# Peptides against a protein of PDB entry 3T7K, part 229

Target 1, 248 residues: chain A of PDB entry 3T7K
Amino acid sequence: KAEKILARFNELPNYDLKAVCTGCFHDGFNEVDIEILNQLGIKIFDNIKETDKLNCIFAPKILRTEKFLKSLSFEPLKFALKPEFIIDLLKQIHSKKDKLSQININLFDYEINGINESIISKTKLPTKVFERANIRCINLVNDIPGGVDTIGSVLKAHGIEKINVLRSKKCTFEDIIPNDVSKQENGGIFKYVLIVTKASQVKKFTKLINDRDKNETILIVEWNWCVESIFHLNVDFTSKKNVLYQKK

## One batch from the design tools (peptide; made by RFdiffusion4, then SolubleMPNN)

Design b2_p30_3_s2 (from b2_p30_3, 16 letters changed)
Fold by OpenDDE base, seed 4:
Structure b2_p30_3_s2 (fold): chain B 248 residues (1-248), chain A 30 residues (1-30)
Amino acid sequence: as target 1 above (248 residues)
Amino acid sequence: SSKEEQKKLELKQIEESEKNSEEIEEILNS
């Protein structure tokens, strides 16, 4: 059926998209539309897998979803597109009125606001955002909204190698792991990096660390610090936003 | 499925975490 629908076009574009969707297309696509999209070089996946070599995200805007945050770790993210791209494409293809010999839809007209060429270019870097920031091992409190698995999965996609989950009420100093990164000449390295959810946790962990390892560097942040770092694909250590405690 | 609803709820909690952060800053500055 898809072949018959597409036969009216002299040339078909190959968009070369391997995509996931977030905040859109909750009902999925019918079999004919999936086949149409496949013939146009658009393959939509339900989940993110490294083996699929995903290069595209469909979303209405910047979202804090797992899929959106992970899409910024694609190698590279080629396109971040509004769902209207697919909608308009399928409308044009199914239109009987327009004797269109060609599909006239440009990917660049459907870019998600705030995901610009500067962000896209950073996804071509050989390193991940937290790797560039010399953050490879972090401590994560177990009561984080969204759950440690989801949060940890996002952080790992962005270059965190080790997620240590802290039981906030029961943890001791021995449960806190150091950020095991070799000192690079030009980058501030924090020995202890923690993501917390409460002021009481800041007080607890700062005390535990300072009592046992008084001269060490500490960074305690909230989840939003990580999110902002991901959205910009850059860690700004000059910003105090979402930083709960910092000791250099 | 109940699992998809739960994931949607968890994702909303990730989005709503902005409100909790503002409350924490107020507590830390106080």
Scores: peptide ipSAE 0.016, ipTM 0.479, DockQ to the pose 0.140
Fold by OpenDDE base, seed 3:
Structure b2_p30_3_s2 (fold): chain B 248 residues (1-248), chain A 30 residues (1-30)
Amino acid sequence: as target 1 above (248 residues)
Amino acid sequence: SSKEEQKKLELKQIEESEKNSEEIEEILNS
């Protein structure tokens, strides 16, 4: 069926998209439309796997979903597109009225607001955002909304090598891991990095660390600090937004 | 309620809303 529908076009574009969707296309696509998209070089995957070499995300806007956050770790992310790209493309293809010899849909007209060339260019860097920030080992509280597995998976996609899960009510100083990174000349390294959800956790962990390791650097942040860092593909250590405690 | 606060907190952490915009549903069903 797809071949018959596409036969009216003299030339077919190859968009070379390997994509996932988030916040759109929950019902999926029919078999004919999947075949059409495949012939146009558009392959949509259900889940993110490194082996698939994904380069595209479809979403209506910037979202705080696992898929969207991980898409910013693609190597590179080539396109972040609104679902209207696929909608308009399929409408043109299925249209019997349009004497179109060619498909005239430009990918650049469908970019997600806020995902600009600066963001896309940073996905071509050889390093991940937290790696560039000298954050490789973090402590994560076990009661974080969204769960430690999902949050941890996103953080790992962005260069966190080790995630230590803290039992907030039962943990001791010995349960807290240091951020083991080599001292670089030009950048503050925090020995202890923690993601927490409550002010009581800040008080607990600051006390535990300061009582046992008084002279060390500490960064305690909310999950939103990580999200903002991911959305910008940059860690701004000058900002106090979503920072709960900082000791340099 | 404690449940509403928890749900609001969860949504703030991760957007679970896999809801198609009404507009996308209308287009695919048209």
Scores: peptide ipSAE 0.017, ipTM 0.484, DockQ to the pose 0.079
Fold by OpenDDE base, seed 5:
Structure b2_p30_3_s2 (fold): chain B 248 residues (1-248), chain A 30 residues (1-30)
Amino acid sequence: as target 1 above (248 residues)
Amino acid sequence: SSKEEQKKLELKQIEESEKNSEEIEEILNS
């Protein structure tokens, strides 16, 4: 059926998109439309797998979903597109009125606001954002909104190798892991990196660390510090935004 | 400003919703 629909076009574009969707297309696509999209070099996946070599995200705007945050870790992310790209494409293809010899839809007209070429270009870097920042091992409190699995999965996609989950009420100093990284040329290394949710945790962990390892560097941040770092694909250690405690 | 507070609120919540916007659903069903 898709072949018959596409036969009216003399030339078909190859968009070369391997995409996931977030905040759109929750009901998926019918078989004919999937086949049409496949013929145009557009493949949509339900979930993110590294083996699929995903290069595109569909979303109505910048979102704080797991899929959106992980899409910024694609190698590279080629396109971040509004769902209207697919909608307009399928509408044009199914249209009986337009004796169009060619599909006339430009990907660049459908870019998500705020995902610019500077962000896209950083996804071509050989390293991940937290790797570049010398953050490889972090401590994460177990009461974080969104859950440790989702948050941890996003952080791992962006170059954090080890996530230690802290039981906030019962943890001791021995439960806190160091951020053991080799000195890279770019930026200060914090021995202890923690993501926390409340001020009482800052007081607890700073005391535990300072009582046992008084001279070491500590970074305690909110989840929003990570999100901002992901959205910019850069860690700004000069910013105090979403930093709860810092000892250099 | 109200816009900064709204951006702060948007920046605080982890969005779990994979739902279409009503506008997108209307366009797909149209």
Scores: peptide ipSAE 0.017, ipTM 0.472, DockQ to the pose 0.069
Fold by OpenDDE base, seed 2:
Structure b2_p30_3_s2 (fold): chain B 248 residues (1-248), chain A 30 residues (1-30)
Amino acid sequence: as target 1 above (248 residues)
Amino acid sequence: SSKEEQKKLELKQIEESEKNSEEIEEILNS
């Protein structure tokens, strides 16, 4: 059926998209449309797998979904597109009125607002955002909204190697792992990095660390610090936004 | 207030909803 629909076009574009969707297309696509998209070099996957070599995300805007955050770790992310790209594309293809010899849909017209070339270019870097920031081992409180697995998965996608989950009510100093970065290449490595949800946790962890390891560097942040770092594909250590405690 | 803290917490959560926006639903149903 798809072949018959596409036969009216003399040339078909090859978009070369391997994509996931978030915040759109909840009901998926019918079999004909999937086949059409496949013929146009658009493959949509249900979930992110590294093996699929995903290069695209469809979303209506910048979202705080796992899929969106992880898409910024694609190698590279080639395109972040609005769902209207697919909608308009399929609409044009299914249109009986247009004696179109060619599909006239430019994917560049459908870029997600705020995902610019600068962001896309950073996804071509050989390193991940937290790797560049010398953050490899973090401590994460167990009561974090979204769950430690989801949060941890996002963080790992962005270069954090080790996620240590802290039981906020029961943890001791011995439960806190250092950010063991052996190579002090470019300054200010925080020995202890923690993601917390509450001010009481800040007080607890700062006390535990300072009482046992008084001279060490500490960074305690909110999840939003990580999100902002991901959205910019850069860690700004000069910003105090979403930083709850910092000791250099 | 506890409500403001809760609202801030909600805003800090990962969005789990993959639902279409109303606008997208309108476009898909049109």
Scores: peptide ipSAE 0.017, ipTM 0.482, DockQ to the pose 0.076

Design b2_p30_3_s3 (from b2_p30_3, 11 letters changed)
Fold by OpenDDE base, seed 2:
Structure b2_p30_3_s3 (fold): chain B 248 residues (1-248), chain A 30 residues (1-30)
Amino acid sequence: as target 1 above (248 residues)
Amino acid sequence: SEKEEKRKKELEEIKYTEENIEEIEEILNS
């Protein structure tokens, strides 16, 4: 059926998209439309797997969903597109009135606002955002909204190697792991990096660390600090936004 | 349905990350 529908076009574009969707197409696509999209070089996946070599995200806008955040770790992310791309494409293809010899839809007309070439270019870098920031091991409180698995998965996608989950009410100093990064001569490295949800946790962890390891560097941030770093694909250590405690 | 569960999961993910929590809660309770 898809072949018959597409036969009216003299030339078919190959968009070469391997995509996931977030905040759109909750009902999925029918079998005919999936086949049409496949013939146009558009493959839509339900979940992110590294083996699929995903290069595209469909979303109505910048979202803080797991899929959207992880899409910024694609190698590279080629396109971040609005769902209207698919909608308009399928409308044009199913249209009986337009004896269109060619599909006339340009990917660049459907870019998500705020995902610019600067962001896309950074996804081509050989390193991940937290790797560049010398953050390899972090401590994450267990009561984080969204859950430690989801949050941890996003962080790992962006270069964090080890996530230590802290039981916020029961943890001791011995439960806190150091950010085991070899001191590079020119890089500010924090020995202890923590993602917390409450001011009480800041007080607790700062006390535990300072009482036992007085001279060490500490960075305590909110999840929003990570999100902003991901959206910019850069960690700005000069910004105090979403930083709850810093000891250099 | 599986579709409803997927949508619910996605909306829950948005709820924890987006500022429009009230709007999302209305959708989830609808």
Scores: peptide ipSAE 0.020, ipTM 0.578, DockQ to the pose 0.231
Fold by OpenDDE base, seed 1:
Structure b2_p30_3_s3 (fold): chain B 248 residues (1-248), chain A 30 residues (1-30)
Amino acid sequence: as target 1 above (248 residues)
Amino acid sequence: SEKEEKRKKELEEIKYTEENIEEIEEILNS
């Protein structure tokens, strides 16, 4: 069926997209449309797997979804596109009225607002954002919205190697792991990095650490600190936004 | 600058998604 539909075109583009969708196409695609998209070099996957070498995200706008945040870790992210790309493409293909010899849809016309070439270029870097920031091991409170698995998965995608989950009510100093990163010559390394949800946790963890390891560096942040770092693909240590406690 | 406006818009979109946590959770859990 797809072949018959596409036969009216003299030349077919090859978009070379390996994509996931977020905030759109919840019902998926019918078999014919999937076949059409495949013939155009567009493969849509249900989930993110590193082995699939994904290079594209479809979303209506910048989102804080797991898929969107992880898409910024693609190697590289080639395109972040609005779903209207697929909609218009399929519409043009299914149209019987237009004596179109060619599909005339440009990917660049469908870029998600806010995802610019500067962001895309950073996805080509050999390192991940938190790796560049010397954050390898973090402590994450167990009551974080979205769940430790989802949040942890996003953080790992962006270069955090070890996620230590803290039971906020029961944790002691011994449960807190250090950010074990070798001293790089030019970068301040925080020995303890924590993502917390409540002011009470800040008080608790600062006390625990300062009582047992008084002279060490501490960074306590909200999840939004991580999100902003991901969206910029850069950690700004000069910003105090979403930083709850910092000791250099 | 156009760059600053674009960054501002990006930040606004981020805030918008923060306000719709329930929708995001629904999307994440679907």
Scores: peptide ipSAE 0.016, ipTM 0.457, DockQ to the pose 0.068
Fold by OpenDDE base, seed 4:
Structure b2_p30_3_s3 (fold): chain B 248 residues (1-248), chain A 30 residues (1-30)
Amino acid sequence: as target 1 above (248 residues)
Amino acid sequence: SEKEEKRKKELEEIKYTEENIEEIEEILNS
């Protein structure tokens, strides 16, 4: 069926997209459309797997979903596209009215607002954002919105190797793990990095750390600090935004 | 269905990551 539909075109583009979708196409695609997309070099996956070498995200806008945040860790992310790309493409292909000899859809016309070439270029870097920031091991409170699994998965995709989940009500100093990184010339190095959800947790953890490991560097942030870092593919240690406590 | 579960998960992710920013900020600043 797909072959018959596409036979009217003299030349077919090869978009070379391996994509996931977020915030769109919840119902998926029918078999014919999947085959059409496949013939155009567009393969859509249900989930992110490293083995699939994903290079594209479809989303209506910048989202804070697991898929979107992880897409910024693709190697590289080639395209971040609005779902209208697929919609318009399929509409054009299925159109019986227009004697179209060629598919006239350009990927660059469908870029997600806010994902510019500067961001895309950073996905070509050999390192991940938190790796570049010398954040390898973090402490994450167990009551974080979105859940520790989702948040942890995103953080790992962006270069955090170890995520220690803290039971916020029951944790002691011994439960807090250090960020085990070698001192580098550039970038902030914090011995303790924590993502928390409440001001009371800041007070608790700062006390625990300062009482037991005096004069060590501490960074306590909100999840939004991580999100902003991901969206920019850069950690700005000069910014106080979403930083709850910092000791250098 | 698997599709429904995926959709629910995605919606939950949106709610917890996008919509609750103000609430989280309020909590953290309280």
Scores: peptide ipSAE 0.021, ipTM 0.493, DockQ to the pose 0.278
Fold by OpenDDE base, seed 5:
Order: C-alpha cells, then structure tokens, then sequence
Structure b2_p30_3_s3 (fold): chain B 248 residues (1-248), chain A 30 residues (1-30)
C-alpha cells in the first residue's frame, strides 16, 4: 500500500531521522503511515535506547519531559522538530489533488522554538553537560517529584555516573556520598552535590556536612537547576538561580 | 489500553516537571 501511494513521486527524500516523540502523536501511526515514513528515512521509536542512535525529537515546544530532556543528550541531536513536520508531510503524500512530482517539505521550517543552532552544536561535544561541570556523583532526595528513577535516568543521560538516593528523614552524614572528581581547569568542583525539594532538607544537610566535614565545598540545588543546565547544555556556576546553598 | 497507559505516563511525567497541567492536557488531547 505505501509503495503504491509513493509511486506518484519521481524522487523520495531521505530525511535520515531516528526519532522519539513527546507531547504529540500519543495514538501513534497506522501501519501505512509508518511504512511511508520508513520509506522516507523517518523511523519513530517508542522509547530511548542508546543502541538506536537517536538523532531527533518531535515535540510541540520545549518540554520538561524525560524524553525531551534526554534528547538533548543525543550524540548529536540533529533536529528538534514540531509535529507539524510529520502532519504536513503525510497530508502532502495522501493528497490526491496535488500533481506534486516531488515532496517539498524542509526540516528547517519546523524547528522547535528555543532549540537553536547553539544548542544543537553543543550536542556535538564529546562530553556531557554535567561531565563538563565536574559533577560525577550526586545525592538525590527520595521524595523528589517525578521519582528518583525518572530524574536519575535524565541525569545519567547527561553525564552523572552515580546517583545516591537519600532517605531525607532518616539519612545521616555517612549516607551522603562525595563527588569524587579530579580538578580540571574549567569549572568549580564541589565535594558534595545534592538535589533537594525543600528548605528543611537544606538546613539538615548543611548541618550534617558542616558538623562532620567543616571545610568542604557544598552545592545544594533544586531540580530546576538541573533542567536549566540541560536546556542550555551548560552549567553556569555564577548564577544563583535555583541554588539553595553554595559553599566554595 | 497500552495507548492509554502511555498517555497516562506522559501526563504524569509532565505533571511532575511542569506547573501548567491544563495546558499539557490540551496538548495531549489535540
């Protein structure tokens, strides 16, 4: 069926997209449309797997979903596209009225607002954003919205190697892990990095650390600090936004 | 259905990461 539909075109583009979708196409595609997209070099996956070498995200706008945040860790992210790309493409292909000899849809016309060339270029870097920031091991409170698995998965995609989950009400100093990294020329190194959800946790963890390891560096942030860092593919240590406590 | 479970998961994921649930529900239902 797909071959018959596509036979009216003299030449078919190869878009070379390996994509996931977020915030769109919840019902998926019918078998014919999937085959059409495949013939055009567009393969849509249900989940992110490293082995699939994904290079594209479809979303209506910048989202804070796991898939969107992880897409910024693709190697590289080639395209961040609005779903209208696929919609318009399929409309053009299924149109019986248009004596179109060629598919005329440009990927660049469907870029997600706010994902610019600067962001795309950073996905070509050999390192991940938190790796560049010398953040390897973090402490994450167990009561974080979205759950430690989802949040942890996003953080790992962006270069955090070890996530220590803290039982916020029961943890002691011995439960807090250090961020063991070698000093690099660029970026500050914090011995203790923590992601927390509330002010009482800041008070607790600062006390625990300062009482037992008095002179060490501490960074305590909200999840939004991580999100902003991901969206910029850069950690700005000069910004106090979403930083709850910092000791250099 | 598997589709409904997928939608629910995406909605829940967004609910925990974004403040405007109503806007997201509109996107999910469009």
Amino acid sequence: as target 1 above (248 residues)
Amino acid sequence: SEKEEKRKKELEEIKYTEENIEEIEEILNS
Scores: peptide ipSAE 0.019, ipTM 0.521, DockQ to the pose 0.170

Design b2_p30_3_s4 (from b2_p30_3, 11 letters changed)
Fold by OpenDDE base, seed 2:
Parts: C-alpha cells; sequence; structure tokens
Structure b2_p30_3_s4 (fold): chain B 248 residues (1-248), chain A 30 residues (1-30)
C-alpha cells in the first residue's frame, strides 16, 4: 500500500500537479506509484481534456508533439518538468536506507530547458497566441503531415476558431476562407491566412487569390511558423522565418 | 497492443517533428 510506504515521512509535500506526459513514461506507472503520486498531489492523465484543468507537462525536452504544443495553452501552465522529477521522487520514496523525515525534491530543479518564466507568464494571459495575432480563421491544406485533425486541434487550443481544410489538388478560390477579423485601426490583419506544405501550393493559392481579390493581404506559412509562434507564445510578424509568402 | 500503438504514434510524432525541419527546408528550397 502506498500509505504504508509514505508513513515513514513526517511531512508530505503537496505538489498540486495535474499533468500529462510526452516523450517519457511510455510504459506508464504501476498502481502503487500512481497512488503514491496521487497522495503527493500529482495526478497524471493519459490525454488532454479541458475539464481536467491541467497545469503541468512532463517531457525530457521541448517537443513538437501534440501534447507538448497543447500544454502551452494550459490556463495557466504552472510547470514544465523533466521526467527525472518523478524518477527521483519515487527513488527517494522507495529507498529503504535513509530514515528521511522529509521528501527533498524541488520542482524548480527539474524545469525543461527553454521553458522559462517568460513563457510560463504568457500562459496566464487572457488571450491565446493566435488570437493576439488577429488570426481566427485559417486555411489548412489537407496533405499536411501530422493530419488536419491533430494540427487543427493544436491550432484551436491556441485561439484559432475556424479551420478550413483545403483539398490542395481540387480547391478553387471559392474554397478559400477569409480571416474574418474586424479591422482594428492599428493592426495589420491578413485577410487570407494559409498553412501549406509545398512551394507549388504557394504559387497556386497566391494566383487564385490575386486573380480574384488583387488588393487583399495574404499570409502563407509553414507549420513550423505555427510551432515557433506557440513555443514563444508570440507571433513575430517581423520575422520571415517559415513565411512562404506575405502581402501586406 | 494499445500501448505499443500509443508509443508508436508518439515516437512518430516526435520523429516527424524533428525530421520535418530538414525535409521541409529541402522541399521549399527545391
Amino acid sequence: as target 1 above (248 residues)
Amino acid sequence: SEKEEKLKKEKEEIEYSEKNEEEIEEILNS
């Protein structure tokens, strides 16, 4: 029983973590360890659900997995931790040698490299990254690696309201949706935002749009543009990195 | 097993995410 194992400690920390794991703990935890973690205020979930009010992710490093990308949309993300936190914690708890009166594991010693307080602080903002960038409606090509459902789910978690899937080989201008954002006076809003995978798609969509709507603003990006925006929780419109076509 | 499929998907997502930087640069520069 987890209770019998923990009874040797005079004080138990309450870490207050509701977490998912990515790139680690593929085999999961045994029932005893799950119970131990639960008694320490660590709840690990298999999948992300908004109702669970997740506040933590375990990963060995920054990853481009769905779980990692979505964790940056948590409200807030309190901790992004290396799996060694749990490993060292369980090792200390299962250790028979030392009459440890206290568990001596500090969360701050296990932060994922590159997820700093600046990133964590942005997860406390009332808006999502693409919402702040005035991107609400996007066009996504159907042949995107990772699949439109996964990519779309990540984008929605980060404030995109509408995802229009374009059949890259069969689409016409009428299939392309505008980014229906009311023009705020001071912010350049792109009327057409597209995520594409190939240079041929850039040529196709730019032609379709420019032939029918010559004076409109266009942003065509790669998936990596979205990923970088998520990792920074900021869209940098001054950067040309991962931008395939831009018309202001 | 369902665990093996989850592991495979997660590995595929990780590997795809890492390989895609080089492959996308090649495809877009081609």
Scores: peptide ipSAE 0.021, ipTM 0.573, DockQ to the pose 0.279; fails the geometry check
Fold by OpenDDE base, seed 4:
Structure b2_p30_3_s4 (fold): chain B 248 residues (1-248), chain A 30 residues (1-30)
Amino acid sequence: as target 1 above (248 residues)
Amino acid sequence: SEKEEKLKKEKEEIEYSEKNEEEIEEILNS
């Protein structure tokens, strides 16, 4: 059926997209539209798997969903596109009125606002954002909204190797893991990195660390610190935004 | 349905991500 629909076009573009969707296309696509998209080099996946070599995200805007945040870890993210790309494409293809000999849909017209070439270019880097920031091991409170699994999965996608989940009410100093990164000369390396949700946790963890491991470097941040770092694909250690405690 | 559960999770993630910005500003300024 898709072949018959596409037969009216003399040449078909190959968009070479391996994509996931977030905040759009909740109902999915019908079989014919999937086949059409496939013939145009657009493959949509339900979930992110590294083996699929995903290079595209469809979303209406910048979102804080797991899929969107992880898409910024694609190697590279080639395109971050509005769903209107697919909508307009399928509309043009299904249109019987337009004697279109060619599909005239340009990917660049559908870029998500705020995901610019500077962001896209950073996804071509051989390192991940937290790797570049010398954050390899983090402590995460167990009461983090979104859940430790989702948050942890996003952080791992962005170069954090080890996530230690802290039971906020029961944890001791021995439960806190150090960020095991060799001191490089020019980078702010924090021995203890923690993501917390409450001011009471800041007080608790700062006390535990300072009482047992004096004069060590500590970074305590909120989840938004991580999100902002991901959205910019850069960690700004000069910013106090979303930093709850810092000891250099 | 599995689709409805996925949709609910995505919506919850979006809403939660937006609400967290306001709560965090209060914690940093307190």
Scores: peptide ipSAE 0.021, ipTM 0.585, DockQ to the pose 0.296; fails the geometry check
Fold by OpenDDE base, seed 1:
Structure b2_p30_3_s4 (fold): chain B 248 residues (1-248), chain A 30 residues (1-30)
Amino acid sequence: as target 1 above (248 residues)
Amino acid sequence: SEKEEKLKKEKEEIEYSEKNEEEIEEILNS
C-alpha cells in the first residue's frame, strides 16, 4: 500500500532519521504511515537503546522528559525536530490534488526552538557533558522527584559512571561517596558532589562532610543544575544558578 | 493503561520541571 502511494513521486528523499518521540505522537502511527516513513529513511523507535544508533528527537519544544534529556547524549544528535515535520510530510504524501513530482519538505524548517547548531555540534564531542566537567561519581537523595532510576539513567547517559543513592533521613558520612577523579593540574574537581531537594539536606550533608573531612571540596546542586548543564551540553562552574552549596 | 501511565509520567516530569523553578528560587532565597 505504501509503495502505491509513493509511486506518484519521481524521486524520494532519504532523511536518514532514527528517532524517538516525546510530548507528541502518543497514539503512534498506522502501519501504512510507518511504512511510508521507512521508505523515506525515517525510523521511529519506542524507546532509547544504544544499539539503535538514534540520531533524532521529535518534540514540540524543549522538554525535561527522560527521552528529551537523553537525546542530547546521542552520538551525534543530528536533528531535533518538531512533530509538524512528520505531519506535513504525511499530509503532502496523502494529498490527492497535487501532481507533485517531488516531496518538498526541508528538515531545517522544523527545528525545535532553542536547539541550535552549537548544541548539535557538542553532541559530536568524544566525551559527555559531566565527563568533561570531571564529575564521575555523585550522591543522589532518595526522595528526588521523578525517582532515582529515571534521574540516574539520564545522568549516566551524560557521563556519570556511579550514582550513589542516599537515604536522606538515615545516611551517615560513610554513606557519601567521593567523586573519584584523578586530580587534573588546573583544579576544579569536587571531591563530593550531591544532588539534593531540600535546604535541610544541604545543612545535613555539609555538616557530615565538614565534621569528618573538613578541607575537602563540596558541590551540592539541585536537579535543575543538571538539566541546565544538559541543555547547554556544558557545565558552567562560574554560575551560582541551582547551586545550593559550593566549597572550592 | 501503560499508555496513560507514560503520558502521566511525561506530564508530571514537565509540570514538576516548570513548578520547581519557582519553588526552588524560594528555597534558595529563604
Scores: peptide ipSAE 0.020, ipTM 0.575, DockQ to the pose 0.232
Fold by OpenDDE base, seed 3:
Structure b2_p30_3_s4 (fold): chain B 248 residues (1-248), chain A 30 residues (1-30)
Amino acid sequence: as target 1 above (248 residues)
Amino acid sequence: SEKEEKLKKEKEEIEYSEKNEEEIEEILNS
């Protein structure tokens, strides 16, 4: 059926998209439309797997979903597109009115607002955002909204190698892991990096660390600090936004 | 359905991000 629909076009584009969707296409696509998209070089996956070599995200806007945050870790992310790309494409293909010899849909007209070429270019870097920031090992409180598995999975996609989950009520100094990174020239390495949810946790962890390891560097942040770092694909250590405590 | 549960989690992640901004503003301003 898809072949018959596409036979009216003299030339078919190959968009070369391996995509996931978030905040759109909740009902999926019918079998005919999936086959049409496949013939145009558009393959949509239900889940993110590294083996699929995903290069595209469909979303209506910048979102804080797991899929959107992880899409910024694709190698590279080629396109971040609004769902209207697929909608308009399928509308043009199913149109009975004009003997369209060609499909006239440009990917660049459907870019997600705020995901510009500067962001896309950073996904071509050989390193991940937290790797570039010398953040390899972090401590994460167990009561974080969204859950430690989802949050930890996003952080790992962006170059954090080790997630240590802290049971905030029962945690001792011995439960806190250091950020074990080699000293690189020109960047302050924080020995202890923690993501917390409450001011009481800041007081607790700063006391535990300072009582046992008095002169060491500490960074305590909110989840929003990580999100902003991901959206910019850059860690700004000069910003105080979403930083709860720092000791250099 | 597993799709509805995933959609609910995605919506919850979006809503938790917005509500946490309000709750964090309340906690930081208190």
Scores: peptide ipSAE 0.021, ipTM 0.582, DockQ to the pose 0.217

